# Ledger of designs, part 75: peptides against a protein of PDB entry 4M9S

Target 1, 135 residues: chain A of PDB entry 4M9S
Amino acid sequence: SRGLVGVECITPYSYKSLAMALQRCVEVLSDEDRSALAFAVVMPPGVDIPVKLWSCVIPVDICSNEEEQLDDEVADRLKRLSKRGALLSGKRMPVLTFKIDHIIHMFLKHVVDAQTIANGISILEQRLLEIGNNN

## One batch from the design tools (peptide; made by RFdiffusion4, then SolubleMPNN)

Design b1_p20_4_s3 (from b1_p20_4, 9 letters changed)
Fold by OpenDDE base, seed 4:
Structure b1_p20_4_s3 (fold): chain B 135 residues (1-135), chain A 20 residues (1-20)
Amino acid sequence: as target 1 above (135 residues)
Amino acid sequence: MSKEVAEKLLKSLKEFREKQ
């Protein structure tokens, strides 16, 4: 499975204190980590999702990373996000998973542009169907 | 990879697309 390549999302959002705090967290991210966060919007909130499935939608420059290292690179990005205002929650057992909380997901739905969301849904759906056919 | 999780995600994606 391959993630998206060369996709960025930068959208300002201001509301009450929580949304403002989240926006500040997003603003201090690297472009790569911010892009990863943007595509997290396509994941269902509150679900522990294995890194392999995250790798289907998280943008990674495959020209700079070996395909075999895709999951590791994705995991590193998700780990960084989990340390930034708890944008994600990681679990190591029984397998390495990450989940997005409902509040964060709702925030992302407002700040991620519609085209990015549509692209993320489409690519993830395609990858999941491929996985299903190979099993 | 869990096939079950993948199937759940597919369902969620379809629902999410319908709301867009």
Scores: peptide ipSAE 0.444, ipTM 0.893, DockQ to the pose 0.035
Fold by OpenDDE base, seed 2:
Structure b1_p20_4_s3 (fold): chain B 135 residues (1-135), chain A 20 residues (1-20)
Amino acid sequence: as target 1 above (135 residues)
Amino acid sequence: MSKEVAEKLLKSLKEFREKQ
């Protein structure tokens, strides 16, 4: 299966105005959407990333292992996140992509567990190498 | 999927890991 075990995004910095505002947005997310947001930290900020690459790190619990269904589910999660403030920015043309903004990325770097970040990087790197070798 | 995007992302990940 692609993706990681879901994690919750909790901030110890609730006294900061930015963290407070973002935490409120995070608290109303589903567990699945919150996990997707947490793993967005491994993506470089300000870069438009195709959904196919997001699917390498976003944890998805689907019955089917078909890549098309995986991409659709991931896209739906990312779309929901993009509708909540500046968490993500979606672009539909020419190809569906999502990017994380620098401010949000900075927030996530402080609230996502360091081991989770390291694991996410390793998994994504492995998947990218596999894609590169198979194509 | 663009192979070029994947390669660029791979480089970014390596850099990000080094900064952690």
Scores: peptide ipSAE 0.442, ipTM 0.893, DockQ to the pose 0.034
Fold by OpenDDE base, seed 1:
Structure b1_p20_4_s3 (fold): chain B 135 residues (1-135), chain A 20 residues (1-20)
Amino acid sequence: as target 1 above (135 residues)
Amino acid sequence: MSKEVAEKLLKSLKEFREKQ
């Protein structure tokens, strides 16, 4: 499965304290990493999600058609986000997964565009249905 | 990935959309 192409997310500053700190972290991200973070909003918070499922919704502008290379690119983005404090939490064992915390998810729900959220949900649903039908 | 994980995530997405 492929992610979205050319999707950006705008995170306006509208909060104090923790939200302000998070906004600063978001502002220093690349456009690609910021987009990846935006689409993390569609994932359920507190759940360890395999990279393969992240790849269904994380935007990738230029990537190989091979699933392995796509997963590697997505994993690299998620790893970078996980190094930015509480944005994501990575787990390597038993399988590589990433999760979004409840606080970050709550932040994203308020700063990510509603249409972006809706589109992300629809795309991920489509990909999940395809996976379900093929197994 | 297992079909079960995909189904669980699908359910979560539907619930999330309903709350939007």
Scores: peptide ipSAE 0.442, ipTM 0.890, DockQ to the pose 0.034
Fold by OpenDDE base, seed 3:
Structure b1_p20_4_s3 (fold): chain B 135 residues (1-135), chain A 20 residues (1-20)
Amino acid sequence: as target 1 above (135 residues)
Amino acid sequence: MSKEVAEKLLKSLKEFREKQ
């Protein structure tokens, strides 16, 4: 399988057209799905991330204290994002994971405000440290 | 939940913060 190593020099025009297409895709999202996508910027691109780790940064208002409901709601949001313009890539096996691509990640770095990025990093870091200490 | 993935994320977050 020849990895397309071709750094195709994206012309400035191609970049602009892609950005416009992504902006249109984001504009039609619900507020909840758009918020989830914004926080996806803190995830490393090209890595398959389990839903449990996504749930550490995706904001969800849960009516019940059951962790299982949190993961299900987060999974539903991520599934919707994966169906819209390939904003995310989902895998079901061996465990449910989602991945953000480099192109989408680059886009988010430019459109998500710096405070949201900083907050997302802090929240995710804290949650990951807590998970590491409880194991 | 893969402990390995969590560790990779922590490393990536540190690197990402340094680039901001």
Scores: peptide ipSAE 0.443, ipTM 0.892, DockQ to the pose 0.039

Design b1_p20_4_s4 (from b1_p20_4, 15 letters changed)
Fold by OpenDDE base, seed 5:
Structure b1_p20_4_s4 (fold): chain B 135 residues (1-135), chain A 20 residues (1-20)
Amino acid sequence: as target 1 above (135 residues)
Amino acid sequence: LSAAVAQALLASLAAFRASQ
């Protein structure tokens, strides 16, 4: 699977103290990490998602056509997000997974562009169906 | 794990889209 084109998340959302703190965390991210975080909104909150499935929606601009390298690059981005403001929660064993919490997901639903959300859902759905059909 | 989660994700995506 190929990554999506990176979309920057605009964060004018300052409704509550938590939102302000999260906004600050997002603002200091690199463009690539912020884009990855934006597309994390399409994942169901509270679910440990394998990196392979994250790679279906996380945009990667520079990687080889090798699927394993895509997964590694995605994993690195998600790991960086997990180290910043608890934006994600990673588990290494038994399988490398990442989870978005409900609070972060709620924040992203407000700050990620609606078209980005719609596109992310559509692309992820398509790729998941393709994976299912190839098995 | 990935296959089982993939099916669950498809259902979640449908619900999420409907909530937009």
Scores: peptide ipSAE 0.513, ipTM 0.907, DockQ to the pose 0.035
Fold by OpenDDE base, seed 3:
Structure b1_p20_4_s4 (fold): chain B 135 residues (1-135), chain A 20 residues (1-20)
Amino acid sequence: as target 1 above (135 residues)
Amino acid sequence: LSAAVAQALLASLAAFRASQ
């Protein structure tokens, strides 16, 4: 199984002006997109990550038995986030990838609860080890 | 996906965990 149970982003105030602007952006997201954004904190900032790797940690409400449908649902969520300013940057060529910005990552490190971060890292690590063993 | 990409991400996760 891929993904995590949906977790809400919790707000700390490290940088008041940046936090206020980003908080407003987060508040207008759907619950699903907000959950996806929370788990984006486990990805290294400034790195183009393939959708398949995002699907290892992005929680989905409707899980298909088909891997292709899971990747499509994750891609749709990440696409919506990329349309909301600096949250994510999408790249279609040569392979569909998404990248989290350093500023957004810094924000998420402070506003996502420590237990959610730890759980997200552990689950992603497990999935990556499974992928490595199957190749 | 390439095992190399997965391994690079694993290294990043280890560093991130250590920084928490």
Scores: peptide ipSAE 0.510, ipTM 0.903, DockQ to the pose 0.035
Fold by OpenDDE base, seed 4:
Formats: C-alpha cells, structure tokens, sequence
Structure b1_p20_4_s4 (fold): chain B 135 residues (1-135), chain A 20 residues (1-20)
C-alpha cells in the first residue's frame, strides 16, 4: 500500500512572530492535511517536486490501487496546503509540481517529531529506489 | 519518472539525514 497512516506535526510555541503565524495555520488544518505537512519536511526546500514523488511519502487514508486516484488525492492535499499561507508553492504547467519554502522547511525541521522525519526519509528512499529500478 | 530525478532526490535525502 502506498498510503501511510497520518502522523501529526508537533507544534511547540517556541517561535516568535513568523512561527506563531505558521503555528496558527497548522492548528486549523485537518488531521489529514497536517499529516501531509509533517511529511513535507523530508522534501528538499526550493525544489519543484512532481506529485508522483510527493505521493511516495504523503499519507493517504483511502488507499487506492489506482495510481491516478492516489496522485489526485495527494495533489488535492498539497493544493490545500498551498492555499494556507506560504506552506507550499504549486505549479500546474508544464508538470504539476509543489515546492516547500526554505522558511517553512526550517520551521518543520523543528516542529516535526524526529522519528517522523527519520521514518519519512526511509520510506521515501525505499520508494525512490523502487522507482529507479523500474525506470 | 526519470532515474535522474529519483537519484537527485535520494542524494538530497542522504544529505538531510546526515544533517539531523
């Protein structure tokens, strides 16, 4: 199954101004969108990443055997995140991609559980190796 | 998906893990 069980972000109130604003944005997210945001921390900041690669780590509650449905659900989550502040930047053309901002990534590195980060990296690495082998 | 994109991301992940 490509779906992951949702993992919530841990948002300590340890940051001034920007982090407080970001925390407020995170607090109003659905559990699903917050979980997606948590796993976004494993992506390199400032890089336009295709939805296919996001789908390798973004948790989806309803696992479909249809890859298209998975990508669509992931894309919808990422679109919602892109609308809730500067969390993500989406591009529709030429290919649907999303990018995490450096500031957001730095925030997530401090508020996402270390085990979640480690697990997310391992999961994504495994799936990327599988993609690389399937060319 | 190109092997090049996957490999580039793998390198980024390795660097990120090393920075934790």
Amino acid sequence: as target 1 above (135 residues)
Amino acid sequence: LSAAVAQALLASLAAFRASQ
Scores: peptide ipSAE 0.510, ipTM 0.903, DockQ to the pose 0.034
Fold by OpenDDE base, seed 1:
Structure b1_p20_4_s4 (fold): chain B 135 residues (1-135), chain A 20 residues (1-20)
Amino acid sequence: as target 1 above (135 residues)
Amino acid sequence: LSAAVAQALLASLAAFRASQ
């Protein structure tokens, strides 16, 4: 099975057109979904990430401290993003995961504030270390 | 699977921070 090396021939024209399309997609998002998308920049592109790990960085305002509700709310946000073009790719089997594509990730690196990126990295790192110590 | 992915993410985050 020869993996299609997707030659991302990102022509400057393709990049500009894609950036404009992506910007339009971002502008029509709710504030909550746009915030979730911003924090998606800290995830490595091309990797299927379980919802549990997404919940470590996606900001959610939940009325209850129930962890089950947190994962469900995060999953709903990520599902909405996956329906908005190619922002995320979701898989249901064997485990619910979401992946950010390399092109989307590259776009986010340019449009997300540096402070938001730094904060997202720090938050995710801290929570991952806590999970590793508690399990 | 979650633990292995978590460890891989930690390494990725360190690399990403260094690239900023």
Scores: peptide ipSAE 0.507, ipTM 0.904, DockQ to the pose 0.039

Design b1_p20_5_s1 (from b1_p20_5, 9 letters changed)
Fold by OpenDDE base, seed 4:
Structure b1_p20_5_s1 (fold): chain B 135 residues (1-135), chain A 20 residues (1-20)
Amino acid sequence: as target 1 above (135 residues)
Amino acid sequence: DEELKQAVQRAIEHLKSFKL
């Protein structure tokens, strides 16, 4: 079972017009969606990542331990983020995946709290280890 | 799942670089 309490993301970074635009996009997100975006910083940029892997780090509050429900909730959040322009890009084929671009990733590295980044790394490392042991 | 396996590998490599 996986679940993570929401983590706040502070986004004080502003520089170029693009960064300012991204900042505004982040500010209008719900707390849950902003938290999901924050944890995207630990994913490799430019890579189509399947939802299952996203579910390793995206914080969700679900009562059920069913993996399908976890994936569905994560997918919904990522879908919403993908509707915010350049935040994420989704693909349905061959499987449902989401990708964070390099520019967005670099932005997140500047604006996401260091503790959040550290937590995301630790969580992902553990889940990757588990996946590796089962495959 | 081959695609998942590849993504996992890329994620692992990213984490290594992240910590450098």
Scores: peptide ipSAE 0.537, ipTM 0.907, DockQ to the pose 0.036
Fold by OpenDDE base, seed 5:
Structure b1_p20_5_s1 (fold): chain B 135 residues (1-135), chain A 20 residues (1-20)
Amino acid sequence: as target 1 above (135 residues)
Amino acid sequence: DEELKQAVQRAIEHLKSFKL
């Protein structure tokens, strides 16, 4: 699979305490981690998602397009996000998975750029079809 | 992979909800 290039998450919230706290967490992220977080909006909240599925939509700019390297880089980004304000929850066994909480997902749904959401949906839909056809 | 299959199904359902 191939990664995406140059996506960011933007928030206009300034009043709600929860939104403000999340905004602060997002602001201290690197551009790469912030982009990864943005695309988490297209994942189903409350579901343990394998890294392989995350790698379908998480942007990767630096490493090669080789699947193994892509998965490793994606996993590293998701791990960093899981250590920042409970943005994600990771699970190692039986399979390495990450889950977005409903509260975080609701936040992202309102602050991620509409075009980014649309693109993420399109990309994920295509990748899911490919996975379904190959299994 | 059963877990992947389940995640794929949940993802498909979620994408449908975006389009409703």
Scores: peptide ipSAE 0.541, ipTM 0.908, DockQ to the pose 0.035
Fold by OpenDDE base, seed 1:
Structure b1_p20_5_s1 (fold): chain B 135 residues (1-135), chain A 20 residues (1-20)
Amino acid sequence: as target 1 above (135 residues)
Amino acid sequence: DEELKQAVQRAIEHLKSFKL
């Protein structure tokens, strides 16, 4: 997947039915985990994303100077989300990654606040430029 | 890190399409 926006997923569920089910799942999340899920909307769907990239957009209120600790905190949030059915899928080997599928991504595009999306895009763009220049 | 490079490229492409 190239991460393009579009309706590419075939599901036995209608969008409305799926949206209702997903809303129930989202409503039981903590505010912190729900916020993390919201920012997943700026990630390319169907791609195994390393925790380092997730840490570019997942908000952390208190962080030490240790990059490992930042990644660990982000990873913990993503792990919790991955335990909530199809919200995220985690992969431990060869490196720890998390993936949002296309249908969940489409759901988020419709329900996440426009300002949150805009902020997430801005933050990720800046961090990607920095990482790209240092790689 | 090739995996990171690939993920970065995918993310960039996604953001471009997101804004269209």
Scores: peptide ipSAE 0.530, ipTM 0.901, DockQ to the pose 0.040
Fold by OpenDDE base, seed 2:
Structure b1_p20_5_s1 (fold): chain B 135 residues (1-135), chain A 20 residues (1-20)
Amino acid sequence: as target 1 above (135 residues)
Amino acid sequence: DEELKQAVQRAIEHLKSFKL
């Protein structure tokens, strides 16, 4: 299944110390990577999430609908985010997964656009049902 | 895939809590 298409996120500046540091990191991201980070808010914090599940909500506009290609593009974005240190944690084994930590998740809940959150939740719910019904 | 199944379950639970 393809993720969200054509969705962008706005992350306004915050005066909280941790938020300020994170916001500076967010501001230097590309639009695509920033959008990917925003949608991490709908994932359970502290859980190693397979790329396949991330691909349900990470917007990918330029890739084909081929699942493997979408997963690769999503993985590349998440890898870049993980290299920023605090944003995501990636694991290669036993399968490629990424994890949003609780602090970052809390930050995102307050700065990600409300409509983006709502859309992400809606799409994830739909995709989860599909995955649950289809092996 | 077992890891995917587990992640799906955790995601479902998270979405429920998100709306509380």
Scores: peptide ipSAE 0.537, ipTM 0.906, DockQ to the pose 0.036

Design b1_p20_5_s2 (from b1_p20_5, 10 letters changed)
Fold by OpenDDE base, seed 3:
Structure b1_p20_5_s2 (fold): chain B 135 residues (1-135), chain A 20 residues (1-20)
Amino acid sequence: as target 1 above (135 residues)
Amino acid sequence: KEELEKAVKRAVENLKNWKV
């Protein structure tokens, strides 16, 4: 399924109307899921990204710092987002990945707080560097 | 993995250069 893009291709919804619909979807999210969605803005749109990379930027406060538990918690959040207004698209095989749509990404670039974006970028860069150095 | 990392880095760079 093409999610929101698929709907727009058959119905002439304006960009503004789509943005309003997305905003409504965001408003009903939990604080944790909304935070996760915000940090999705740092990812390239249209790319299937492994959960491990998502875990570099998605904030988790409750679970242990163990990698396995972290990835599971991140995956759960992303799964919830994928079920809410096609905010993300999940793929389980061969590897669990999530993808942000171009339209959603464009929306987030305009609505996510600038400090959140800056923090996400900084954290992602740092953790990617660490992963690269440890491998 | 390397290509994905490059894509992510490019995305980050694009975000830094993005103007409203």
Scores: peptide ipSAE 0.134, ipTM 0.701, DockQ to the pose 0.047
Fold by OpenDDE base, seed 1:
Structure b1_p20_5_s2 (fold): chain B 135 residues (1-135), chain A 20 residues (1-20)
Amino acid sequence: as target 1 above (135 residues)
Amino acid sequence: KEELEKAVKRAVENLKNWKV
């Protein structure tokens, strides 16, 4: 399985309306969904990104190493996040993709641990290189 | 981060082209 330990998000802007609203949304998420949301920060905002690329960084603890199963689990998490309004937006056609909005991305950049962000970026870069070499 | 963004965009485009 491909897995990173789940992350909690704490906002330094706890008294701002946007941050408070988003914090409330984050608090009601499951640990798994909250972790997935945290790692969404490594993706460029405003870009429709295929599930395959999301699966490079979204942690899955108990799952087969089969790519199809990993993608399905990641897709389920991202779908749940998409149901929380502005957290993510999904598109089914022509390919299943998810996009993080600039506002949400900016929020995550401030509340996700800097080392976690750095690690996620490194992992994504490594996986992209591997995908590029294998395609 | 800019290089990562470019890499992701390239990867996205490649995946779209492969599946279409």
Scores: peptide ipSAE 0.169, ipTM 0.734, DockQ to the pose 0.025
Fold by OpenDDE base, seed 4:
Structure b1_p20_5_s2 (fold): chain B 135 residues (1-135), chain A 20 residues (1-20)
Amino acid sequence: as target 1 above (135 residues)
Amino acid sequence: KEELEKAVKRAVENLKNWKV
């Protein structure tokens, strides 16, 4: 699978203290990590998702055709996000997975651009079909 | 969107089973 070219994700949002805190966490992220977080909104919340599926939607600028390299880069980004205000939750067993919480997902739905969401969904659908055909 | 979520969940389970 191939990653996406970086997409901008800058939308101010404030509601309650939690939303403000999340916004501050997002603002201090690198552009790459912020972009990764934006596309996390495409995933269903509360589900432990393998890195393989994350790599379908997380933007990565890797020229290599090595899928392992892509997955590793994606995993690194997701790991960083998991350490930033618990934006994601990671598990190593039985396989490396990451999960987005419902609260964070709800926040992202309000702050991520609609076009970005639409693009992410489209790409995920396409990649899922490819995965299905390869099985 | 709901159908997509189901598809993702199915894919997740399939991948887990494959790698185990």
Scores: peptide ipSAE 0.167, ipTM 0.745, DockQ to the pose 0.026
Fold by OpenDDE base, seed 5:
Structure b1_p20_5_s2 (fold): chain B 135 residues (1-135), chain A 20 residues (1-20)
Amino acid sequence: as target 1 above (135 residues)
Amino acid sequence: KEELEKAVKRAVENLKNWKV
């Protein structure tokens, strides 16, 4: 399994109304969902990303390493996030995708730990190479 | 999917450059 026990969020915009609202949304999340949200920062904003790509970076605490189970769990987390304000937007058709908006992404770039971002990027790059090689 | 992967890679690179 992979994941973060907790995410520390510090923002230079802490006193702005938008940042405050987003911070409140983040605070009410479970640790798992908050971790998933943190890793959403590595995705390009405004793009409908298939769950398969999300599963490359979203940390999931599962016993099985089966890809199907991973995708399902990731999808569930992203679905929960999509129900929390404007954190994510999901589309079911034609393919299940999720999108992070620019505003949320901008917020995350500042509040997510730099090492977390670096790790997420590294993992995504590696997984994309693997996917590309297997295609 | 390949086009999306390329876009993601570019976005990741841009993110890296921004953090540097």
Scores: peptide ipSAE 0.132, ipTM 0.710, DockQ to the pose 0.039

Design b1_p20_5_s3 (from b1_p20_5, 8 letters changed)
Fold by OpenDDE base, seed 4:
Structure b1_p20_5_s3 (fold): chain B 135 residues (1-135), chain A 20 residues (1-20)
Amino acid sequence: as target 1 above (135 residues)
Amino acid sequence: DEELKAAVERANQHLKSWKV
């Protein structure tokens, strides 16, 4: 399964107090990493999600990355996000997973562009169906 | 992969919540 390609996200920070707290962490991100963070909104909060599922929604430019390296590229982005405190938390064992916090998720639900959310939901639903049919 | 299947189920449940 492949992730989203060529998709960018806009995050208008609507929550003043929470936005201010997260602003420093988010502003230093690259555009690609911010987009990855935005699409994290479609993942269930508080759940350790395998990179395989993240790769379904994290936008990656496959023109610059080999398809076989999709999961690795996604993992790298998520790793960078995890270095920004509460944005994401990663675990290596037993399987490499990343988790979005409930508070961050709630923030994203309100600040991520509606079209981005809709696209993320749509593509994830499709990819999950494919995974379910193959496993 | 049982772990993947479990995660898929959780993700599906989450998606359902968006549609309600």
Scores: peptide ipSAE 0.584, ipTM 0.916, DockQ to the pose 0.035
Fold by OpenDDE base, seed 5:
Structure b1_p20_5_s3 (fold): chain B 135 residues (1-135), chain A 20 residues (1-20)
Amino acid sequence: as target 1 above (135 residues)
Amino acid sequence: DEELKAAVERANQHLKSWKV
């Protein structure tokens, strides 16, 4: 397995009506998909992010060390999230990317645990450094 | 990969904003 175990969003949000709707959407997610959504908070909102970058922070419970397999699993999770209303927006062309909306991102900033956010930031920072050094 | 490079830059900028 890779990443962090499932995390729940449990903090109230100031936009009550929208928050309630989003909370309902989040509640029907599997633990794995909900965890993936939580870590989406570390991605820049409104930006089409390649699956490779998502795979840096999205937890997966597979034993494969193949990057392609990891990306496929992450992509599947993100695809499921994109089917849940406005949680994510996916694009297939020219490269498979996913984008988190500003509103959803703002929601996550307030409902995801601070420690989870901090951990996600740390993980992403490290992975970005590695990507930069290897290119 | 130019798209990846651009995304990395945006991600880095976002992370910096968390630390401010």
Scores: peptide ipSAE 0.586, ipTM 0.917, DockQ to the pose 0.035
Fold by OpenDDE base, seed 3:
Structure b1_p20_5_s3 (fold): chain B 135 residues (1-135), chain A 20 residues (1-20)
Amino acid sequence: as target 1 above (135 residues)
Amino acid sequence: DEELKAAVERANQHLKSWKV
């Protein structure tokens, strides 16, 4: 039985310090951007998610009824989040996508309100069903 | 559209894993 010598990766940054840094980043966000970030918790971590799927759960208050404008507004919010540290990672080509990191996702699971998570899950489930039925 | 389908599947799997 060759014991896997676990390389103890001594990361100098404790989980606690990272959580504190992330909390500070969240505190300086606008209410709208913070809300968008909260709903990111329902997305699978480490996956490049198209803006269309993000638009299923990200709340937009003032937008025209046009779907294109909705996606643009959502994209703008996600872009702002991607510029703030490691909150999100965006890819422009070939399709505009955003990805939540595993570490950020783990953080959100602990700090986002349970009701918000439940609502996000419910909304996403409903929208995914609609997308599946219309295709 | 294949990318969207893949993303939908991944999202569904994630939601299922959350409820268990």
Scores: peptide ipSAE 0.589, ipTM 0.917, DockQ to the pose 0.039
Fold by OpenDDE base, seed 2:
Structure b1_p20_5_s3 (fold): chain B 135 residues (1-135), chain A 20 residues (1-20)
Amino acid sequence: as target 1 above (135 residues)
Amino acid sequence: DEELKAAVERANQHLKSWKV
């Protein structure tokens, strides 16, 4: 399991309808799902990303270090996010992937805590190196 | 896995662009 702390996303934009709608969506999320959404900011927008890569940055504290279990838990969280309107877009074929669109990504860039972003980047960089070395 | 490799590359590019 990874001991990443969950983060709540708060938008400073109270006057824009889209931001308000997104804020409401964020507020009703569980702490774990909200944390997952926060870390989605480090993923490239507009790209179908396989669950394995998402699992590099999505915090999962309740699962063992077994990759299959971690991926399943991450997938469940991402699936829930994909059901919350425009937060994520899931694709099941040919491989289960999730995509963050540019609008949501831009929103997250402004509302996710800077330290969270920095941590996510650092973690993802490290995990990507490991994946690259192991393939 | 080619899809994974491609995604890794895109992710790396994104991270690099973030630092600029």
Scores: peptide ipSAE 0.587, ipTM 0.917, DockQ to the pose 0.035

